# Peptides against a protein of PDB entry 8BZL, part 4

Target 1, 228 residues: chain A of PDB entry 8BZL
Amino acid sequence: SYDRAITVFSPDGHLFQVEYAQEAVKKGSTAVGVRGRDIVVLGVEKKSVAKLQDERTVRKICALDDNVCMAFAGLTADARIVINRARVECQSHRLTVEDPVTVEYITRYIASLKQRYTQSNGRRPFGISALIVGFDFDGTPRLYQTDPSGTYHAWKANAIGRGAKSVREFLEKNYTDEAIETDDLTIKLVIKALLEVVQSGGKNIELAVMRRDQSLKILNPEEIEKYV
Target 2, 242 residues: chain B of PDB entry 8BZL
Amino acid sequence: SRRYDSRTTIFSPEGRLYQVEYAMEAIGHAGTCLGILANDGVLLAAERRNIHKLLDEVFFSEKIYKLNEDMACSVAGITSDANVLTNELRLIAQRYLLQYQEPIPCEQLVTALCDIKQAYTQFGGKRPFGVSLLYIGWDKHYGFQLYQSDPSGNYGGWKATCIGNNSAAAVSMLKQDYKEGEMTLKSALALAIKVLNKTMDVSKLSAEKVEIATLTRENGKTVIRVLKQKEVEQLIKKHEEE

## One batch from the design tools (peptide; made by RFdiffusion4, then SolubleMPNN)

Design b1_p8_2_s3 (from b1_p8_2, 5 letters changed)
Fold by OpenDDE base, seed 5:
Structure b1_p8_2_s3 (fold): chain B 228 residues (1-228), chain C 242 residues (1-242), chain A 8 residues (1-8)
Amino acid sequence: as target 1 above (228 residues)
Amino acid sequence: as target 2 above (242 residues)
Amino acid sequence: SNADRLFE
């Protein structure tokens, strides 16, 4: 059935469904990741939560394991599938290999999953990009980005979503060794980067930080305001 | 572009999933369903459209389904799709119980079904389910809970929400009248009647056209009860007197 | 919009 041939090459060599999935990512709210010296920071534009909605169920930043967390941009439901698969893999890895995953490993897993959905009949690509941050067992902070195509790269800093271009431009100008010299400065950098696209200041920003040998910490609004 | 809205669920050039959007649009034409979370319970109120004298009296609810001892749901959309999904919910809940010897947490059941919904938006040869659901439940982790899910497989927790016909107006009314932290089940029932009276496409609200279920805790057990017609009549009468 | 509800 031709309906199963979702992702095919165009005559000019394009995979349109993958490209369109990338457009879907741009409809998502902005996420930013920054690798510091001994810290990784994720920041996201907080989508306005409906008055009667439980904020607990609205999460753009999630833990994949104790040492890895992820932010995404794009289709929410797609993201949940990827997150769940990644979590299962993290646990499986701990069971079979007896060590937690490296950030690169789990990124590669996610990337491979996405890639399969670009090449399998009857499947559309995932409409999400992800920023994956964490620490390897050796204590090295890592930041990876993956897109709907299944490509992934390591970054010092990056952004995804609707405001990604502006945020990236800011980071390209302002990411220096001095800017990430301390944990606090690194956090400040993320906030400043997000403020390029977020209008309502610190109230519309969610920040997560992971330090070496520490669990993921979601900053409360009061903590964020200290950096603004 | 009709090219992307008439096929299996694929991305448009703008990154939209039109079939999912259309499924959501279709649900907007379904009967109204409300959910309201209270301090001492949670309720579902749904429009009953299928009123026939020859229906078996054993038929207690058209749109409200008991899922397990601790959860119930209400559906808006295609009836056949709803039947499939509600059955699946029951199976998931039962399998969990058998495997873990404890009831499935509310959110986990919702998520499990949402994963199925999502799959029907991603795999070829499938169409999205034309169904949105409201879930009410109790578990030891979060107590009383209310969730909403849509054809995309997205879901969220709510204090109060509405799906189906005139849902936007209903939500606006709920936002206006819902008092966080002060909502009793009694007040929630009154609010449900108030909102339904304004949002249902009927000239006059009658008990025969409204289904209401409450979920409460009594003696450490969850009690799911569908209100009798007489009880609903009393609620309507009370509203009219105000 | 329905479209907006799909994305985060």
Scores: peptide ipSAE 0.359, ipTM 0.794, DockQ to the pose 0.737
Fold by OpenDDE base, seed 3:
Structure b1_p8_2_s3 (fold): chain B 228 residues (1-228), chain C 242 residues (1-242), chain A 8 residues (1-8)
Amino acid sequence: as target 1 above (228 residues)
Amino acid sequence: as target 2 above (242 residues)
Amino acid sequence: SNADRLFE
């Protein structure tokens, strides 16, 4: 059947395994990305961590390089594979080209990787979407989103995961030049967006901030509460 | 949904990987394995289900495997799969040692195997490994560590956790009794016995049905020790007296 | 559930 074949088009042109992988993404917790003027912000709905689980091993936001970080939604194990490959590429690029990757470059790399896994009968698609944010070497903030198909686009703001639709609707209404005029306002926008779908307020939100020429910063709960 | 059960590396319309889920279900029927992290060490406790008089004494541990000088693991699930994975862990650790002239960090070993597990969920013609593992170890980066991994290739660090039969109940008990920051290896051992006594499908807990290994540091060296039967008996006796 | 454990 067409829906069980990994690399076979349906008569109406569907790649069902890719579409089903997109459904897998929707099972993930919500992630939001916003590009500000001189800041990029990733916010994620915190998955409930078991009482005895070490929090350091639960990461939905990760650094790919000093200038790039990523949030994902979908299959956690798949994400790890993609992250590892991306990190290797970032380092390789620094060695061979002697410059850090642009956000677009690494996004394209990830997208290409995903696409290849949609075109081999021996491989299933990755069950993840990713928000990739960072700064190009010229200091330009960037936000990209990629999905299981390997498609990617640049965004001002976007969301992935189970609450993505509601968050996107919020962002469409509230993302303005005024709303991102300052770093603090940009962070506040992300928090407000997440609060559309996250229960129990700011305690269930994780935020990562990257400012120009600065390393990735994960905000602590007290810092997040400042913006709520 | 059954039409998606025959192929191991396909998504269902709902985005599920049923074969991975079924592998996890299979592990739920395996013998109970516990891991507990203490301030001064880490331990594994595992149920011995195969107690046969005709078994060769050469087999010291049924479910607990030494991986290298700094790490050990316990397995729950398909025995043959477990053997393959534990062998792979040893190989990975050895390759790292040869390449870098230092022992592999604990989490790196765990993730290396998890990447293999993940691959068996993504590449055609392969089935998921029907095995979950608990890892105990020490490294210079994080000290004593406890990890859990499952057939999907997911893993996490834990203060205490359980896999296998009645794992949910065991985890609940651990949540109730585990005292963060105050756990000694001695208290951890007592807790392990307490939990196993309640979660194992036995009328009475006996030393012959339990394997326990501890990982400690002595004089700047990691020591992995499997408790002798007499030691386990003493632990059980102490528990019964309380 | 097992299904829930696969996703983040």
Scores: peptide ipSAE 0.364, ipTM 0.791, DockQ to the pose 0.789
Fold by OpenDDE base, seed 2:
Structure b1_p8_2_s3 (fold): chain B 228 residues (1-228), chain C 242 residues (1-242), chain A 8 residues (1-8)
Amino acid sequence: as target 1 above (228 residues)
Amino acid sequence: as target 2 above (242 residues)
Amino acid sequence: SNADRLFE
């Protein structure tokens, strides 16, 4: 019998491979996303980059298009596949529809892709969750989260990865209209949230900001320290 | 627990891909391969284990493969898997060249293969490739580059790294001795010999057991050169005199 | 660990 990775229902109705893929996500470093009024912010826990490793090749935050970026937690190689397909779809959409994707559209695309891998014979689920942020063409900031099952939801703020529970608890307590009143406060909220699980302060945090009508900006360590 | 060890592309209850991990473990038993990035070039140094007197000397390189005019790689792991992957790399590079009339960027070639590797970890009926690769190359985008990829399809850029037997120890040594921004190809070669001398399970390092290739730029062209045995001997001798 | 290298 060819060991085909088959995601099948257990007798009690569980999709174990999906659940186990979710466990794989928990092995990933923490990522957090926050939607502000006119800003979306992604923060990730920096995995200790090996001293001799090129930092350029170690990224947990990436652009999918000019108006959409994504952070992920879980299997790095799986993430690359999802990112590449998402990027292709973003470009295809621009060519076919003559408009950039909405954040919801591309999230749904990614979610559908993930779902197919939970139902296709001979494929295992993707071992990644993603936070997808960006701006719709009308200028509305959006934050979505998707998991290995292919489910997705819109969020004001959320977290994924090993420290996600603690970060979410922090956000539930501290996400208020006042806390996101300004771009700087929104950024500060993300940093504070990450500091719940990240040791050694701002040096282990990567932060990306997207403002309305602006491209993704990755903050340098000095910029991050200003908020700490 | 045993059920998850036998299936090639399934998650364990803990979210682990055991077959990928086992493939990576298998690579640890392969011959040592080193890569070092310098300011003026990049090199690969690989352990040669199959020294048979009856082997036709025509085999200049057992573990280092030229991929195109601007890239080469070394392999650690299952030889047959390595052959398949190196062939695929060459095909990808050639197809790109034909399609775009320019050489494939180094990272794009690496990622293309990594996507293949990843597929073998996600699609049923296939096992992961039991191979890690070191890639050296030059392109107009990033200049000299060194990459490492593993059976998972993960990859990274490196200043210096090691795969295969005693790779952890080698990496530790590289971390200690590698001076960022000050590494010349000459110093990189010396460092490679130093590390190999300590990491290879041989009483005495000999030129017969080491393959070294350098990638440099001369007159606006990439030059990939496999060092002659005599050159390697000189490097070893120099190390022994230090 | 090899396992740790797979995840980010």
Scores: peptide ipSAE 0.360, ipTM 0.789, DockQ to the pose 0.761

Design b1_p8_2_s3 (from b1_p8_2, 5 letters changed)
Fold by OpenDDE base, seed 1:
Structure b1_p8_2_s3 (fold): chain B 228 residues (1-228), chain C 242 residues (1-242), chain A 8 residues (1-8)
Amino acid sequence: as target 1 above (228 residues)
Amino acid sequence: as target 2 above (242 residues)
Amino acid sequence: SNADRLFE
């Protein structure tokens, strides 16, 4: 059993595999999330899609349920596993509890899953962080972030991935009540934040918007350009 | 940090999975496999390397496998690993058919296998599969499809792509010559021969060294056909005349 | 690079 121990404490009390998983996250493209008054917005740095690749199969933003969506940074294959598990849980919750999950609930579920992979024998941590946004059934917008350790918190705004530090610094400076006064301003804030690390403007940004009582909307490039 | 290079399912200090990367590197030394999506079909073209006169078995297809009535795949990498994965694909497809009384959607089959691949990168005591796959198929949801998957469990849909030896060069050629929206199966076949002729480490391309399969729709049914050697010879001849 | 292909 010792030969399968992957995530163990170092003599100085570190879980290096978790820390290294966090480094894996930094290799991912940047994602940003912002909670507005009645809107949640996810923006991601669009990875250069190969010319002959089907864009449909390249997604950094995905729906977990009708009221929840997620952006991730890190290992793509790991993300798929987490997303699938989360989707199943969302459906299961609807079936058993007869209500959609709260954003906090599904975040906690994902976080718990990640945590188990830091403690289970023979498993490595997930190499992903996630921004999870959506609306609770009472209409409250939510934004959560989780990392490979299984830690999660609620945020007004946050970023993950390679450019997260710069984006967070921007958000810390520019996230104000005035900046999110309207849906459009909130969207603009996300775009401006991403432009701190993205070179070619709107063409390299993917944006997802969820408004209260509305489904997830992925903005097309033309729509994004209106905010640039 | 070389201690991380030899350990499976372990992140390096910089967040890399070296065993997965090395598996991908190994695949780069395998025989070339091409996939090309056309408007009226999809094809796989694969290098055949195991040609020996003393072989007792006549291999109809060495690297192209029929998965079900609507899908086929080609493999690049460790043969034994490929056998396991192709068998698993067939099982998954069959289980789905039995459960839902309809063929498994193409992407769903791909993702099912990719989840298995991913698991071998995350669970201890296992090494990554040293195999990349190209998948061709048809379903009622998206029509003709081409997918590529790698040892990490990552996958993507493609109009045209290549795995194995000289794959980067092949992809470059495909990017140059692939005519989006105008690709016929006939033109795709010609393109496949052109690319293989340049990417295979052979002095002269011969039909015995190439396997080609096409997937088309006829009368509302999927038809998967491996080209006969004579047909491949004709394709090569046509290419040489141009 | 192979490494880059693993991440999104």
Scores: peptide ipSAE 0.338, ipTM 0.766, DockQ to the pose 0.756

Design b1_p8_2_s4 (from b1_p8_2, 5 letters changed)
Fold by OpenDDE base, seed 2:
Structure b1_p8_2_s4 (fold): chain B 228 residues (1-228), chain C 242 residues (1-242), chain A 8 residues (1-8)
Amino acid sequence: as target 1 above (228 residues)
Amino acid sequence: as target 2 above (242 residues)
Amino acid sequence: SNADLLFL
């Protein structure tokens, strides 16, 4: 087969491979991101780790830099490529510009990478969406989402993956200034949002928190249960 | 539609990568490979299918490959693909050693190959590698390690796992019998024989059909040893007596 | 399914 033009326009103007990559994202477990006042929170549905699998090697949330972390939904191997490229860019930026990346900058970088894979000959789109959170140098919390198309937007809260619709509907109803007034309330909001789609409570949730001037903290199950 | 089956590196309407799935399915027809992590070592056990009496060279190991002084792997899938990947693993490990004057960490070697595998699922004109690998190794970061990788370029660390023929049944057995924190290499060897005896499509397990390698630490050095046929025979005999 | 193994 002539695999040079993988992502092409349909007669009606659709990029089917991009749309199908978005369907691949829906096969991923749910991830949610919420921007609080002085906190950003990522929550993910834990895929049932096989009993004999090392949990260390099954990560849906990762740091891109000290001030930026990412959750993804979709193809795991694709995500690794994006994460690695993003990490390299974060380090390169520190070396060349002498400052950490802004959350927008690294999101735009990832988005541009994804977009190129929708237009480059012999490449399929990345089968991942990402929630990218962190703090800019000025201490402003940020949340961005990117999808297989390479589009990106800033959000107050959003979700990706199989349960994203239900989680977003919950967030649309419950995301208020009062609901994010404190760090703890923001964390609770994320947990409650995930519980809309996650069965068996806090055991199946992974939660990561980044506070201003602090590194990414992954909460242990006991810490999560305190918020449930 | 047949269109999505025939083209490599395209998504189906449902977001599936059929060629990757088919590559994974093909691996299910390969000989069984087991990996078991113990407190004092890690092992690979693999089914040896090609026993030709007229083979001039007794291949000490058909399916188990030493990658460097600290790592070995076992392969399930297309032999030619396996040869390419195992060679690449060796090259990556050697380049790292040359560049950094220290052995490559186990997970980094696995990841490097997984990135190659992933590329063959994303770049046009390439088909996925029809190979899964089990990796055993030791490094100063995590000690003894067991990894599994598949055609997608996905990988995971494991306490025990299986690839190839009847892998699902083998994994189920491993889940039942693997005792976390209490697994010695001796017990792991016994478990490997037990699982292979049940999962191999043979009437009787014989030492000629089983390859076993152990990775241990002795005097601050990694020792990778392929068990002699007599040692495997003793393990089988012991299992039959239990 | 093999498909499920590809996704997180």
Scores: peptide ipSAE 0.262, ipTM 0.687, DockQ to the pose 0.758
Fold by OpenDDE base, seed 1:
Structure b1_p8_2_s4 (fold): chain B 228 residues (1-228), chain C 242 residues (1-242), chain A 8 residues (1-8)
Amino acid sequence: as target 1 above (228 residues)
Amino acid sequence: as target 2 above (242 residues)
Amino acid sequence: SNADLLFL
């Protein structure tokens, strides 16, 4: 049928639906991920929550498992599908392998899922990129990014969404061993990076921190202001 | 550009899903539905547009649907699409009850339907549902709840919100008048009438044109009640006297 | 815009 979502190559070798899905990601609010020495930090631009909206239901950062969390940019409904699939896989892995997933494993799973949606004539690509952070069982902090194409890479630091270019430029200049020497400095780096694109300071930032052998912690506004 | 407007499951060059946006636009032409969360309950108020004298006076709510003992919804958009989705909600809720021997949590029911909506935006050969929903409910996890969902499969929790015709204006009024932490069901009902009176495309608000349902807790049970016409008349009268 | 509502 002519109405099927078809991701096909253009004459010049482009997958336009994938590229356009990447444009959808750029419409999302900015997310930043930084890998420290013994910490991983996700920071996101808070979309102006409507005054009467329940903030609990507006989540740009979510846990996939006890050792893995994810921030995304792009289509919110698409993200929910990916998150749910990833959570199921994390639990399945625990049941079948008797160990938590590695951050790479779950990233690869998500990437494979996304890739399949680029190759099926009955599906459109996911309009999301994700920053996936966590700790492997050996205590190694990890940061991965995946995009609508299903590509993924490990990063020291990266950003996605509308302000990603400016944030990446900042990180390229300011990510040093000294800048991540401590957990606090790593958190400060994320905040400073977000402040390149976020107006009105710490009130418009959400931060998630995962330390070795600790659960995901979402910082409250007061905690964020300590770093500003 | 026109190619992207006609296909349901493709991104535009700008990363837009036009058919989803158009479905949302279509909902803006539907009858107004309001939801307001109070400390002691939650309500839905909906515009009743189809008043025909030959309709059998089956006092069934045209736009408010009971989903289970703990949840109800109102719909704005294509009636046939709404019927399909409300039926699916009932089925999901029933299957959960049978499987777990407890009522489905409100957010889980909303999410389950939203995943269906999302699928109709991503899988070829389908169009988005031309329907937004407001959900009211109670569960043991979060108490009284109000949710809104749209054709994209997005949803959110709300203290008060509006879908359908003049929804933006209604939301603005709700933002001005909603008192967080101080909202009683009585005050919520008054606020609903106030907002509907201003946002409905009618010269005068009448009880025949408004459906209101309340969800409360009585003796540890959820009570979903559609207000009688006389009760709505009293609310309107009270508003006119103020 | 309706478009803005789709993205987070």
Scores: peptide ipSAE 0.335, ipTM 0.739, DockQ to the pose 0.800
Fold by OpenDDE base, seed 3:
Structure b1_p8_2_s4 (fold): chain B 228 residues (1-228), chain C 242 residues (1-242), chain A 8 residues (1-8)
Amino acid sequence: as target 1 above (228 residues)
Amino acid sequence: as target 2 above (242 residues)
Amino acid sequence: SNADLLFL
C-alpha cells in the first residue's frame, strides 16, 4: 500500500514513488555530460524520429539560459514543465540580481522544485533526471545532475537514462586529466562514452558543446563524424 | 499490474503511468483524423461518425474546430474532453492576443495546452484527458505548421500524421506517399482522400462521412476553409477514377 | 508502444 501513497514513507524509510520515478528515468534514452577544462559537453542518444516528424520538436538537449544548458532522461512532458520553470527562473534572476544564474543556483532551483513534488499528497514526482551544464560568471565550467528526489551533485562526468550504467563505467575508467586536456579530446570522450550504448555510430548521437563565453552549439552530423 | 491502474498520478514499479497509456489506447477507438502539411497550405481531414438523421443542426464541423484566425484543430477521443480542451485553446489564444496584441505563435498555443494535459497526469484527483489533437496553423515564425499532441502532454511537429482509428496504418501510407518538398495542397487533399479511403471502417468513402479543412494564406491573411460536401465529393470521385 | 511514446 505504501507504494500507492505519493508522500508516505514505507516502514523501511523508502519513498516508493520517488524510486519508481527513477525507474521512469531509465526508460529515457541515454544522456552523458562531461566537464572539460574550458568546455562542457552534453551527448545524447538520438531517439529514432519518425520519418514524417519534424526534428525541431524532438529535443533532448535545451538551453535554459545563454550560459546554461540541460539534457534530460525520462518523461518528455515532465521535462518540458521543468525546463519552462527553469527558464523563467533564469530570466527572473537576471532581472532581480542583474547577473546570470550560476549553474549551481539553477540546479538547486530545479532540485527544490522536484523535491516539493515529492512532499505534496496531490502531486507525483517528476519522472526525469537532468544533466545541467554551463559556465558560471567567473568562467568556471560546471556539470550537475539532479534526479526525481530533488537530490543534486556536481560531477566531472556522469550519465542518465537507459544506458547510464555502462556509460558511467566507461567514464570511470577513461576520465582523466589527459582525456580532457583539449576541447577536441573532451568531445571525443563523450562520443566514445555514448558509443558504448549506441549501436549505429555517430548518426544516432546528438552533441551540444558550450565553451567559455560562447553560446551553446549543437554539432551537425558532419561535425560529429570528425570525432568518431 | 492492475493495482496501479486505478490512480492517475501513480508510477508503477516500472515507472509507467498506466492511466496515460490507457487514455492513449482509448483514442485508438475514435474516428480517424489526419493532417498533411503542404508547401502552400495545411489540411485536416477527419472521419465524421455522427451521421444521425435526427440531428437538427448539422454542426458545420463535428471534429474540426477553428481556434483563432490562424489556427484550427481536429480531435480524436472523448467528445466532452475535446470540448473542454478546444474551449481552453480558444481562451489561451484570446488571452495572448489581448496581452501581446498579436496572435499567439502556433507552437506556443500547442505547448500551453500540453502543459495543462501534463498537469492532469501529475496532480492528484485528476485523470488524463482522453484526447489527442492535430493542430494546423500559420505564424510569421515558421509559416504553415502541423502538430500532434496526446494525453501525456507530449507533442510534436509533423509533415503528415494521423490519430484515432487505424492511425498506424494511415501513418504508414503517409510515409510511403508523402513527397517531401513536392507536396502541394492539391496533392495533399488527394493523399488525404486516398488514406481515409483505406483507413476508415466504411465500405465506401462518402462525402457525408468526411470533414476537410484547409488553411492557406491569401493576401497576407490566413484563410481557414471547411470544404463543402460537393468539393469533397469531387475529391472522392477523382480518387475513384485513378 | 504507448509507453515508449512517453519517454525521451
Scores: peptide ipSAE 0.383, ipTM 0.774, DockQ to the pose 0.755

Design b1_p8_2_s4 (from b1_p8_2, 5 letters changed)
Fold by OpenDDE base, seed 5:
Structure b1_p8_2_s4 (fold): chain B 228 residues (1-228), chain C 242 residues (1-242), chain A 8 residues (1-8)
Amino acid sequence: as target 1 above (228 residues)
Amino acid sequence: as target 2 above (242 residues)
Amino acid sequence: SNADLLFL
């Protein structure tokens, strides 16, 4: 009975549930990641928080470990599952290997998790893409992207969500060695990229910065306005 | 389109989860539940729909459930689903207490249940729970808290919110009248009555049709109290005089 | 819409 298989191949070789999960990602607000020389920056479009909603509970950027953070686009509840599993894996790795995860390792873990949900009977794909940024123990900044299929790649810069196409086009034109020469320039690049799709300027942008041997810093609105 | 709404836990071509959306729609047919956060407490107010004289009065509340000493919830949706989820909340809270020798933080309890809800949206052979919940609680981390969760496993913290029948209208009224930083429990109770009076599909609001619970702190302890019918009558009377 | 509530 085909009824047990949620994700199956079409006659033309497509996994439609994976493709449709990718469409779910496009319903998410835009996220952008940029790898600088000694910095990684995540920027996200803030969804308008409903009046009377606590902004604390609406987070699109989260830490996975001290050296790794991620932004996502797509189904919020799906993202929470992935984030929790990734956090557990980061802690497990520290206990078993006695070192923090590399950004690639945790990306591969997340990718493998997503892939299993594309192949297991009675499971639908995760409706999320993620930008995973951080530093390896050698101090190398990393940026990875994962999609609902479980594919992953390393990037210099990338975007996910609703405005991703426009943001990527901007980054393809403007990502140069000069544009990321300093931390401040890298942050400015992220802001400029987001402003391609975000209305009302810096108030609707959340920025997270990670530098070598430093914890994730979420910039406050006043700090963001300095770069606009 | 119909092929994607008849199967559990699949995406439509547009990336929608229709079974989750339909579960949310089903909750709109449930009785109204309100939550309001105040400076000195938090409250739940819920519509009672099943008023049968033959129901044993021992039923403390139809829609408001004590979860532990520091938390309570109200439910809107399928009664059987609600019973399963409220029992699970109690079990999660108890397991945490046993494991860590301290009460579970409010948000952690909410997220634990939300992960279960999410699973029922992702695993085949499962349907979403047809239930939304409002959670009220106190913990040492954030003090008084109000949360809302839906069938998707999504949740959020709120100053004031509503689930169930006419929830959108109720939320609009709450947005107009809620004064951030100035809300007392007394004013919150008055606001709850005001909103229920306008959102409940009844000719006249009566104490018989309303359940109200308050969560306060007294002498360093959480006190969860369901208001007596007479107390609710006084609140309604006061509203009618204004 | 209910759909919009599912996504971030």
Scores: peptide ipSAE 0.257, ipTM 0.689, DockQ to the pose 0.752

